Peptides against a protein of PDB entry 9GMZ. Designs and how they scored, part 258

Target 1, 343 residues: chain A of PDB entry 9GMZ
Amino acid sequence: TGFPLELLTRPATERLAYFENYTVAHPRLKEVYEILMRTIAEPAGASFIFVYGASGVGKTTLRLRVEQKLTELALPKLESDRARVPVVGIEAIAPESRYFNWKEYYTRALITLEEPLIDHKFDYGVRGISRDNFGKINVESKVVAPALRRALENALIHRHPDVFFVDEAQHFGKVASGYKLQDQLDCLKSLANMTGILHCLLGTYELLTFRNLSGQLSRRSVDIHFRRYCADSPEDVQAFKSVLLTFQQHLPLAETPNLVDHWEYFYERTLGCIGTLKDWLKRVLSDALDREATTITLKDLQKRALSVAQCQKMFKEIQEGERQLSETEADVQNLRSALGLGA

## One batch from the design tools (peptide; made by RFdiffusion4, then SolubleMPNN)

Design b2_p25_4_s2 (from b2_p25_4, 10 letters changed)
Fold by OpenDDE base, seed 2:
Structure b2_p25_4_s2 (fold): chain B 343 residues (1-343), chain A 25 residues (1-25)
Amino acid sequence: as target 1 above (343 residues)
Amino acid sequence: FDAIMAELAEQNSRIFETQELPSVP
């Protein structure tokens, strides 16, 4: 099944929007989606879920699909419980200073919890938090981070989401010292404990450094590794080719491009990351639509490809993350062997 | 526009849950 053929008569904006909104349910995404959905449904006393993987692997796509599904599953209950929000998702901002901006984090979380569609006005018990005529939260500049935290705690308790997502969560780790990093973990842990809300932190492999600092979080966290496709795995190569085949069928162009024959070039410039692949194809599709082109060519792909230098940098970051995980697995095996448990 | 985008999003959600990737020969 390809794109709806009617799209060929539609404006370029609609053709592009179709491809942007289209999600390939590739094996790694399905696997991680199923694990994440199951873990959210049955946390088994976990307070945290860590989802880590390469930049551009598809973590944001995963989050959005889980948010959508949790919303769909909650719809029947939302009619009876107008105070409930099924899911909350925010992106952690990179700190402009040596310190994580908790005030901004709490403000963004509060704003996201009170989308204008929630008629149920909650009083946060904090002066300087108001709603405009459109129901949007306004936080006065005088409101301090501890007050915003209390407001967020109260809001999370009242709205009772199934999960609180924090995308780009490696930004919590971008602090000047290890003790401050522990303080950030303790802040998140306290928020999860005080609210009873499961937190899911999505990030790059830099999130592992953050996760490993707290031996207390390890006992109350579930880890989900969102792996890229590896060229040394025949199964992963077949999956990657299948993704290319699916994308070529869903590019709303008059002539279907042959992406599969160029799979090695796509792999070289994406490192097996499907988000990177989709973003690349989106840029190329946009260029093709702007030219009213019937198809895309290898030259069109080359114009929008990441440089070899960018790919080398990204690959080094991936290899370091994969190495750290492999060392952790080896440490577990060494521990098991030392305990007299067979490997 | 919002209704079309919502319908497209819902359709894409259904596609995500039900899609099987084609076997590459």
Scores: peptide ipSAE 0.152, ipTM 0.785, DockQ to the pose 0.566
Fold by OpenDDE base, seed 1:
Structure b2_p25_4_s2 (fold): chain B 343 residues (1-343), chain A 25 residues (1-25)
Amino acid sequence: as target 1 above (343 residues)
Amino acid sequence: FDAIMAELAEQNSRIFETQELPSVP
C-alpha cells in the first residue's frame, strides 16, 4: 500500500502535507502506545507516568496518537457530559532564566484545557481571567502564579481529563539547583494530588535525573522507556528497514526512491530514531518538490543529513541515558541478590 | 526477506490511519 496516486497531480503543498501527516506504526511506537493506553485506563493508584527516550525517537507522535484515541473513545460520553475534556496536552518550554516560568505554564495549560468549544461558562474563580469573543482565554498581567494554579486546579477538577500530558518535560529539570528541582516536583505532585488527574511527563533521558530526586514520586509513578532501534539487534535492524520501506512507498514522487538499499546511512544519521528519520525525509521531500524532481537521490539525502558532529553529540547523550537505565536495572538485580531473592 | 519486509510495511501503514481528529461538537 502506497500513497494515493492522485497526489502526483496535486500541488507541492498538499503532497508535503500528506507525508507530514503520515504516521508509520513502527513496532516500538506500537508497544509504547499499548503500554501507555493500558496505564491510562488502569493507573492502579499511580499519579505520574514517565515516558523517556532519545530526542527524535517519536514521543510527540506517541502523545498525539494517544490524544486522538482518547478523544475518539470519549466521544459517546461527551454527548452526555459536555463539561468533560478527555485529554489535555501541553509542551513545557525551556526557561530563559534560572527559574521555571510557572505563570506561563499554568496559562498555557488553562488555554489548552479550554480550547475545545466546551462550556464557555466555566467560572475559574479568579479575577483577571476572561474569554474574548472568539472563546480564547485572556489572562491579565496582574494575575499571579498562585491564582493561575488555583484556576487550573478548578478547571482540571471540573473538566476531569483521563490524563494530563506534558511534552518536553526535561525542561522542568533545566534549573540551576537541585532544591529548585525538588520544589518543581513537589509542585507537580501537589497539582496531581489536589486534582486527582493522572499526569504523563514525556521527555529525554534528562527526565531520569528529575525522577530520581523524588523518592516519594517513585511509589506513585509508572515508567515507560521508549527505546530507539539498535543496530546490534537483528530484529531492530529488520524493523528499521521495514520503516524505510514504508516511507519509500509513502513519498508522493513519480519514481519510488530506493531508501532500503541505503539503510546503514539512514541508521548512521538517525541513530535508530524514527522521528529524526521522518524529519530528514520531510526536508528532502520539500527540496525535491520545490525542484519538481521525479525522485530523491543519495545526493539529496546527503544535503539535508545531520552532520557527523551532530550525530556524535546525540549519540553520547543517548549512551549516557541508556547507561543510567542499565545501572538502575543492575542496582535492582544487585539489591535482589543482596536480599537473598534469587535472580 | 522481501515478502516479510512488504508485510511489515503494510502492517505499519494500516494501524495509524489518518483519521481526522473528530471535531468535538
Scores: peptide ipSAE 0.097, ipTM 0.607, DockQ to the pose 0.086
Fold by OpenDDE base, seed 5:
Structure b2_p25_4_s2 (fold): chain B 343 residues (1-343), chain A 25 residues (1-25)
Amino acid sequence: as target 1 above (343 residues)
Amino acid sequence: FDAIMAELAEQNSRIFETQELPSVP
């Protein structure tokens, strides 16, 4: 099974869009997807889900697939409840300043929650928030962060999403000198408690710092580790090769490239992160389509690969995150042993 | 274009749910 052959007669933009929208259901993504969907359906009093893993492991792809599925499952109910939004997903922006911009966060969340297609106009009770003639939310520059928070709280209560996603959530950890990361967590905790909406924070291993800062959050959170594929695991190597085989079948080119024969080079430059792999292949595909090439070569791959220095930096960040998790798992085992629960 | 992209998105959703990874040697 491969890409639709009709794509070979389509514009480069459509061919690239096909590959961009294509998702490989690789074992780690499927596992985390199933855990996340189950946890959203039955949060068991949890207010937070933390999804952490390497940069480029595929967390954004996971979010988008869950958003799509929750929307699909809600469609029959949305016909009767036109005020409901099944899911809301935002990306936390890296602040230009040394501190997280809550005004921008609340504005983006409100704009995303209040899409133009929602027939039921809600009054946010905040002066300077309006809808334009297209139903798009406009926030005047004079509106302050506390007022935007109240508007978002009211919107979340009215729209009742099953989950609120925050991608790149490690950016909450970018606090100015003298601010505590705890204050950001308390702000998020307050938003979740006041709205009754489950929050899912997706991010790098820097999210482990969030988990460890609040023993109260730990009691109301579910942790999901989105692991990369490891070259020391034969099963992980086979899964990674299967992903390469799937991608080579779904590159909309006249001649199928042999990616699997280069699996070690792909592993070296992706560290077993499938999002990094997909982004690399997307760049190479774009270059091939621009040249009207029939296939991609090793030289084309090399031109768009991450540098060895970039990979070494990324690998060091991954190893530190994996080490912190391994230490935590050992601490849990030591605690269980000390409690007499056995290994 | 938007309709084609929506159809491709729906097809990709179905592919994700039903996809089995190919066996590699």
Scores: peptide ipSAE 0.124, ipTM 0.764, DockQ to the pose 0.571
Fold by OpenDDE base, seed 4:
Structure b2_p25_4_s2 (fold): chain B 343 residues (1-343), chain A 25 residues (1-25)
Amino acid sequence: as target 1 above (343 residues)
Amino acid sequence: FDAIMAELAEQNSRIFETQELPSVP
């Protein structure tokens, strides 16, 4: 099924919004979604889930779809327990300074956890945190990071989400030394332990550094690798072409553009990352709608493509991450073999 | 090829096509 044909008579803003909200359930996204949903339902004593993969692979899309599904599944309970939040998701911000801004992190987490839809006022046990008449959390500038942490701990305990998502979690790793990185992990571990809330960290392959630094976190963590599509795999190429076909059918244009015939060019400029592909198509669709075009051409694609130099840089970063994972997998196999456990 | 691609496209769409973000009251 394609886009609703009535969209062709709708404003450009509605047509663009349709495409923005449209999600292709591509095989890698489905696989990771199923693993993540199962792990959230049955954490088996895990305190952390690490979801790592290339930038633009679709981790934010995964998070949003899991948040949606957990909310849907919780609705019958939310009617009886209006204090409960089924899920909370934040994006970690890259620090402007050499140090991660925990005050900002806790503030954003509190604001997100305490969305206006929660009629039930909660006392955070911290002065300078209030809810306005619209249900929004206000944090006074005088509130310090340790107080915000206690407020977040209390809020997480009271609201009891099934999972706490942190997107772009590699930003915790932007600290000047491995020791400081361990301190950040111990801080997160302490938050998870104090609240009893499962934490899911989504990020780039830089998250692998977190896993390797704490043998205690590894015992209480589940790892999920969100792989890109690889051009050397016929199955991955077929899946990537299928995604292009799906997007082709869901671009709200009068004439269906032929994206599939350009699959190699799409692959070259996305490195098999579906988020990068969607963002590219969104930009091209926006341009097409602005000029009232009936379709998208190769020239339109070229105008909004990442440069070859950008793709080469991104590809090197991906290759380094994939190499580190391959080495870790080999080390596990070597360890198993050395233990006399069959491969 | 087109039929296989169409089936794959439908399979890829099925999980998320019908998922609207529920308005939490």
Scores: peptide ipSAE 0.112, ipTM 0.615, DockQ to the pose 0.088

Design b2_p25_4_s3 (from b2_p25_4, 8 letters changed)
Fold by OpenDDE base, seed 5:
Structure b2_p25_4_s3 (fold): chain B 343 residues (1-343), chain A 25 residues (1-25)
Amino acid sequence: as target 1 above (343 residues)
Amino acid sequence: FEEIMKKLEEENSKIFETQELPAVP
């Protein structure tokens, strides 16, 4: 089953929007989704979930699918509890300065938490936080970060989401000193503890630095590794080819392009990351639609591919993350052997 | 188009339950 054929008569914007919203439930995404959904349902005293993996592996797609499912599951209860928000998700912004902007973070979190047309106006008890006539939160520039934090704590307690998502959470780690990273982790830990809300941090392998810095967070965290597909695994290669076949069937073009025959080139330029693959195909589709092209060619793919230098940089970052995880797995095996439990 | 997108959203809500990847020969 491919895309709806009616799309071929629709504007380029609609055809692109279809492909943007199309999701492939590839094996690694499904696995991580199932683990994450189970962990949210039964956190077993965890305050944090860390979801880490390569840039462009599909973490944002994972978040959006979990947010959708949690919202769907909550709908019957939301009719009786109009104050409840089932899930809240924000993206952490890379600071323009060397320091994470907590004021901006709290402001964005408050805006996102109160974006629903929730009939029940919550009074934050903070002067300079108001709602407009459309229910949108306005935060005056005079409101300081500690006041915004208290407002967010109160809002999270009142709205009681099943999970608070922070995407691109490695941006908390972009602090010039390990000491400031600890302060940020302690700030997040305090927010989770004060609200009783489970936090899920999604990010790159730089999140492993967060895991390693706090032996106290490790006792209250669940770790989920979102792996890429590896070319040395026949099963991973087959899954990657199946993803290419699925995408080629869902490109709203008059002639179905043969992407599968170019699987090695797609692998070379995506490193087995399905988000990177989808973003590449979106760019190529946009170019094809702008030209009213009937199909996508190898030349069209090459025009929008990441450079070899970009891929080499990304691959080094992946290898370092995978190495750190492999060392941790080896340390666990060594510990088990030393305890007499066997490998 | 709204109907197409609504159908896609409904499919997306069940993709982990219903979507099987095509076998590549």
Scores: peptide ipSAE 0.448, ipTM 0.927, DockQ to the pose 0.866
Fold by OpenDDE base, seed 1:
Structure b2_p25_4_s3 (fold): chain B 343 residues (1-343), chain A 25 residues (1-25)
Amino acid sequence: as target 1 above (343 residues)
Amino acid sequence: FEEIMKKLEEENSKIFETQELPAVP
């Protein structure tokens, strides 16, 4: 099934919004979704879930679909427990300095936690946290990070979310030293332990550095690798072509472009990352709609493609992440062999 | 447009249960 043909008579903004909100349930996204949903339902004493993969693989789409599903599943229970929030999701901000801004993190987490329940009053037990006339949380500049932490701990305990999502969680690692990174991880660990709330950190392969720093976190964490599609796998190539076919059917243009015939060029410039592909097609669609074009051409694609130099840089970062995971798997096999357990 | 977007969100809510990717030749 393609896009609704009625969109062809609609403004460019509406046509673009349709494509932006259209989601492809590609095999890797579905697999990771099923694992993540199962792990949230049955954490087996885990306090953390790490979801890592290439930039633009689709982690943000995964988070949004899990948040939607957890909200849907919680609706019958929310009628009886009006204080409960089913899920909380934030994006970690890259630090402007060599220090992570915990005050900003706690403030954003509190705002996001209370936004769905504007009508439900909660006493944070902290002076200088209030709601404005629109129900929005206001945090006075004088409120210190330890007080905001206590407010967030109390709010998480009271609201009892099934999971706390942190997207772009590699930004916790962008600190001046490994020691400060350990302190940040210990802070997150303490928050999870004090609240009893499961934390899910989504990010790039830079999240693997967190595993190396805390052997104690490793014992209470589940890992989920969100893999890209690989050109050396015939199954992955077929899945990638099927995604291209689906996107070409859902581009709200008068003439359906043939994207599948250019699959190698799409693969070259996305590295098998479906989020990167969707963002590229969105930019090209926007340009086509602005020109009132009936279709998109290879020249239109080339104009908005990532440069070869950008792709080479991104590919090196991916290869390093995939190598670290492969070494870890090999090290486990070597350990099993050395223990006499067999491969 | 609101009806189109509402239908799209309804489809998105069931996407992992209902969406099958087309076979490519």
Scores: peptide ipSAE 0.437, ipTM 0.926, DockQ to the pose 0.868
Fold by OpenDDE base, seed 2:
Parts: structure tokens; C-alpha cells; sequence
Structure b2_p25_4_s3 (fold): chain B 343 residues (1-343), chain A 25 residues (1-25)
């Protein structure tokens, strides 16, 4: 099934919006989604889920689809418990300083937990946190981080989300010392333990640094590797081609472009990352719509492709992350061998 | 357009249950 043909008579903005909101349920996304949904439903005493993978692999799409599904599943309960929020998601911000801004983190988390549509006024028990006339949270500048933490703990307990998502969670690791990184992890661990709320940290392979620093977190965490497609795997190549074919069918253009014949070029410039692919196609589609073009050409693709230098940088970051995971698997095998368990 | 987007949202909500990737020839 392709795009609705009626889109061909619609404005460029509507045609672009359709493609932006279109999602391909590619095999790796589906696999990670199923693991994540199962883990959220049955955390088995886990306090954390780590979802790590390349930039542009599709983590934002994963989060969005999980948030939608958790909301759908919670709807019957939300009718009876108007205080409940099914899911909370924030993006961690890169610190401007050598210190992570916990005040900003707690403020953003509180604002996200208390969407204006939530009818129940919650008393945060903290002076300087109020709702405006529109139901939006206002946090006065005088409110200190420990008070905001207590407010967030109380809000998380009261709203009882099935999971708390933190996107770009590698930003917690951008602190000047390993000791400070451990303190930050202990802070997050304490928040999860005090609230009883499962935390899901999504990010790049820089999240592996968190796993390596806290052997205690490893016992209370579930790790989910969101892999890219690899060109050395025939199955992954076939899946990547199927994704190209699906996007080809869902580009709202008069003539269907042949993307599949250029799969190697798409792979070269996306490194097997479907988010990167979608973003590239969005840019090219936007340009084509602005020109009232009937189709997309290879020249149009080349104009909006990532440079070889950008791809080389991204690939080095991926290879380092994949290497760290491979070393961990080798360490497990070495441990098994040392225990007299066969490899 | 609103109907198209609503249908797309409905499809997106079931995407992992209903979407099969086309076979590449």
C-alpha cells in the first residue's frame, strides 16, 4: 500500500507532513520495541532500561511509538484514575558547564508530568512551584534543586507512570570526571528507587560508559542494543532494501522514484541508520515539492546527502561503540571459560 | 487532510501489529 493518492492534489506542506508522520516498522525497530514493551510490562525488579545505539538509528521513533502504545493501554485506567500519567518523556540537555544542570532537569520533568490537560491539581509541597491560569507549571527561580527533586519524587509517585523516558541520556556522562558521573548515576538510581518508577535512558553508545562505571546498576538494569543494519549481513541488506522500497511507496510524488536501485549509495550515506535515511528523504522531498517536481532524482539525493567526512566521523563513533559491546561479550566468554563453563 | 492524518495516526498506533515490509524482488 502506498501513500493516499489524494495527497498529490494537496499543498506541499500537507504532503511533507504526511511523510514526516509516516513510520516504517523495520525489523530492528520492531525487535527493540517488543523487547522494550515487554521489559516495561515486566521489569522483574529492574530500575533502569538502557537503550543505546547509533545517532539516527531511530531511538526517537521508538520512544514515540512506545509512548503512544503505553498511552493507549492506559486509557481504560486513566478514566478511573485521573491522577495517573501513563508515560513521561524528557530530553536530557547537554550541560553548558562541567556540571549537569539538575535544576533544569527536574524543572523540565515536572513541566512534562503536569501537562495543562491534567485536571487534578497536585500540591508539590514546595513553595515557588505553582500553576498559572492555563494550568502550566511555573517554577520560581528561587526554588533550589533539592526542592525540585522532592517535588519531582512526589509528582512521579502521584502520577505513577509506567516508565520515565530520558532521551539523549549520554548528556549525563558529559561531566568532567568519572567520580561525578558515578554521583549522577547514584542520583538517578536514588530517584528511581524512591519513586518506584522505571527509568528508560535512551542515547548513543556513550551510555555504555554508565554501564561500565556501575556494576551495581548492571544488576538492576536491562540493556537493549538498537543496532543499525550492517552491509556484511545479507539479512540486514535485505531489510534495508525493504525499508527503501517502503519509503519509495510513501513519498507523495506523482512518479515513484526508484530508491532500491541506489541502495548502496543510501547505505554509504546513512551507515544503515533508518532515522538518518528518513531525515535525508525528508530534505529531498521538501526540495522536490518546492520545485513542483514529479519525482526525485539521484542528483536531488546527492545535493542533500551527508558528506563523506560526516559519514566517516559518524562511522568511527559507531565502530567504537560496537567495539565496546564486543569486548563486553568477550569478557563474558572469558569469565565463562575461567568458570569452567564452555564458551 | 485531517482524515488522512487521523488514518495515518491509527495506522501508526498498530504499525508493529499490521505493517509488513514489502518483499524486495
Amino acid sequence: as target 1 above (343 residues)
Amino acid sequence: FEEIMKKLEEENSKIFETQELPAVP
Scores: peptide ipSAE 0.441, ipTM 0.926, DockQ to the pose 0.832
Fold by OpenDDE base, seed 3:
Parts: structure tokens; sequence; C-alpha cells
Structure b2_p25_4_s3 (fold): chain B 343 residues (1-343), chain A 25 residues (1-25)
């Protein structure tokens, strides 16, 4: 089934909004979703979930779909427990300075956890944290990071989300010279332990550094690799083509563009990352709608493609991450073999 | 448009249960 044909008579903004909100349940996204949902339901004493993969693989789409599902599943309970939040999700921000800003992190987490839609007022027990007339949290500049941490711990305990999502979590690794990345991990571990809330860190392959630094986190973490599609796998190529076919059916244009015939070019410029593909198609669709075009051409695609130099840089970062994972898998197998457990 | 977006949201809530990717010939 394609897009609703009624969209062809609608404004460009509405046509673009439809495509933006359309989601393809591609095999890797479905697999990671099912693993993540099961792990959230049955964490088995885990305090952390690490979801790592290439930039633009679709981690943000994964998070949004999990957040939606957890909210839907919680609705019957939220009617009786007005203090509960089913899920909380934030994006970690790259520090402007060489230091991760914990004060900003705790402030954003508190603001997100305490959305105005929650009728149940919570007292943080911290001077300089208040709600405005709209129920939005205001944090005075005088409030220090340790006080914000205590406020967040209390809020997480009180609201009891099933999971706390942190997107772009590789930004925790941006510590200045002299601070150990270990101290950041110990801080996160302490927050998860003190609150009893499961934390899910989503990010690039730079998250593997977190896994390797703390043997104690490794014992309390579940790792989920969100893989890209690989051109050397016939099954992955077929899945990637099926994604292109699905997107071409859901582009709200008068004439369905043939994206599948250009699959190699799409693969070359996305590296098998479906998020990168969707963002590219969104830009091209926007340009086509602005011109009142009936379809998308190869020239339209080329105009909005990532440069070869950008793709080469992204590919090197992916290859390094995939290499580190392959080495880690080999090390686990070697350890199992050395223990007499077999492969 | 609101009805289209509501239907899309309902479909999105069930995509992993209901969406089958088309076979490429």
Amino acid sequence: as target 1 above (343 residues)
Amino acid sequence: FEEIMKKLEEENSKIFETQELPAVP
C-alpha cells in the first residue's frame, strides 16, 4: 500500500510532514526493537543497555518507536498512578568546552522528566528549582550540579520510568585532559544504581569505549549492535532494496519515482544506513515539492547527496567500529574456548 | 490531513506487527 492519494491535493508542508512521520520497519530496526523491548521488560538485573551503531543507522527512530510503545503499554496504569512517567528520553549534548556539562545534563533530564502534562506536583527538596505557571521546571543559575543530581535521583525514583534513554551518549566521552572517562561512567552507574532505573545509552561506536573501560559495567549491561546493511550480504542488499521500494511508494508525488533501479548509488551515498537514506529523500522531496515537480529524478538525488569525501570519512569511522566489535567477539570466543565452554 | 496523520500514527504504533516489506523482484 502506498501513501494516501488525497495528499496529492494537499500543501507541500503536509506532504513533507507525511513522509517525515512515515516509518519503514526494516529488518535490522525490527530485530533491535524486539531485543530492546524484551530487555526493558526483563532487564535481569542489568542497569544499562548500550545500543551502538553507525551515525544515521536509525537509532533515533528506534528510540521514538520504543518510547511510543512503552507509553501505549503504560496508559492503563497511568490513569491510576498520576505520578508515573512510562519513559524518559534525552539527547546528550556535545559540550562547547572540552568538559561534559553535568549541570546542563541534569537540568535537561529534570525538565524532560517533569513535563507540564503531569498533574502530580513533585517537591525536589532543592532550593532554586521551581515550576512556572505552565508547570515547566525552572532551575536557577545558583543551583550546583550535586544538588541537581539529587533532584534528578528523587524525580527518577518518584516517576519510576521503565527506562531512561540517552541519545548521542558518545558525548559523555568528551572529557578534558586529566579527567578519566571512568569517572563519567562511575557517575552514570551510580545514578542508575541509586534510582533503580534502567538506563539505555544510544550512540555511535564510540560507546564501545565505555564497555571496555568498566568490567563492572559490562556485568550489568546488555549490548545491542544496531548494524547497517552490508553490500557483501545478499540478504542485506535485498532488505535495502525493499526499503527503497517502500520509500518510493510513500513519497507523496504524482509519479512514483524509480529508486530501486538506483540502489547502488543510494548504497554508495548512505553506506547502508536507513536514517541517512530517509534524510536524503526528505531533502530531495522538499526540493521537488517546492518546484511543484511530479517526480524525483537522478539529478534531484545528486544535488542533495553527501559528497564522496563525506562518505569516505563516515565509512572509515564505521569500519573502525565494526573492527573493534569483531575483535571483541573474537576475544569472547577465545576466552570461552580457553575456559573449555566451546564456541 | 488530521485524519491522514492520525491513521499514520495508528499504523506506526503497530508497524512491527503489521508492516511487511514488499519483495523486490
Scores: peptide ipSAE 0.442, ipTM 0.926, DockQ to the pose 0.836

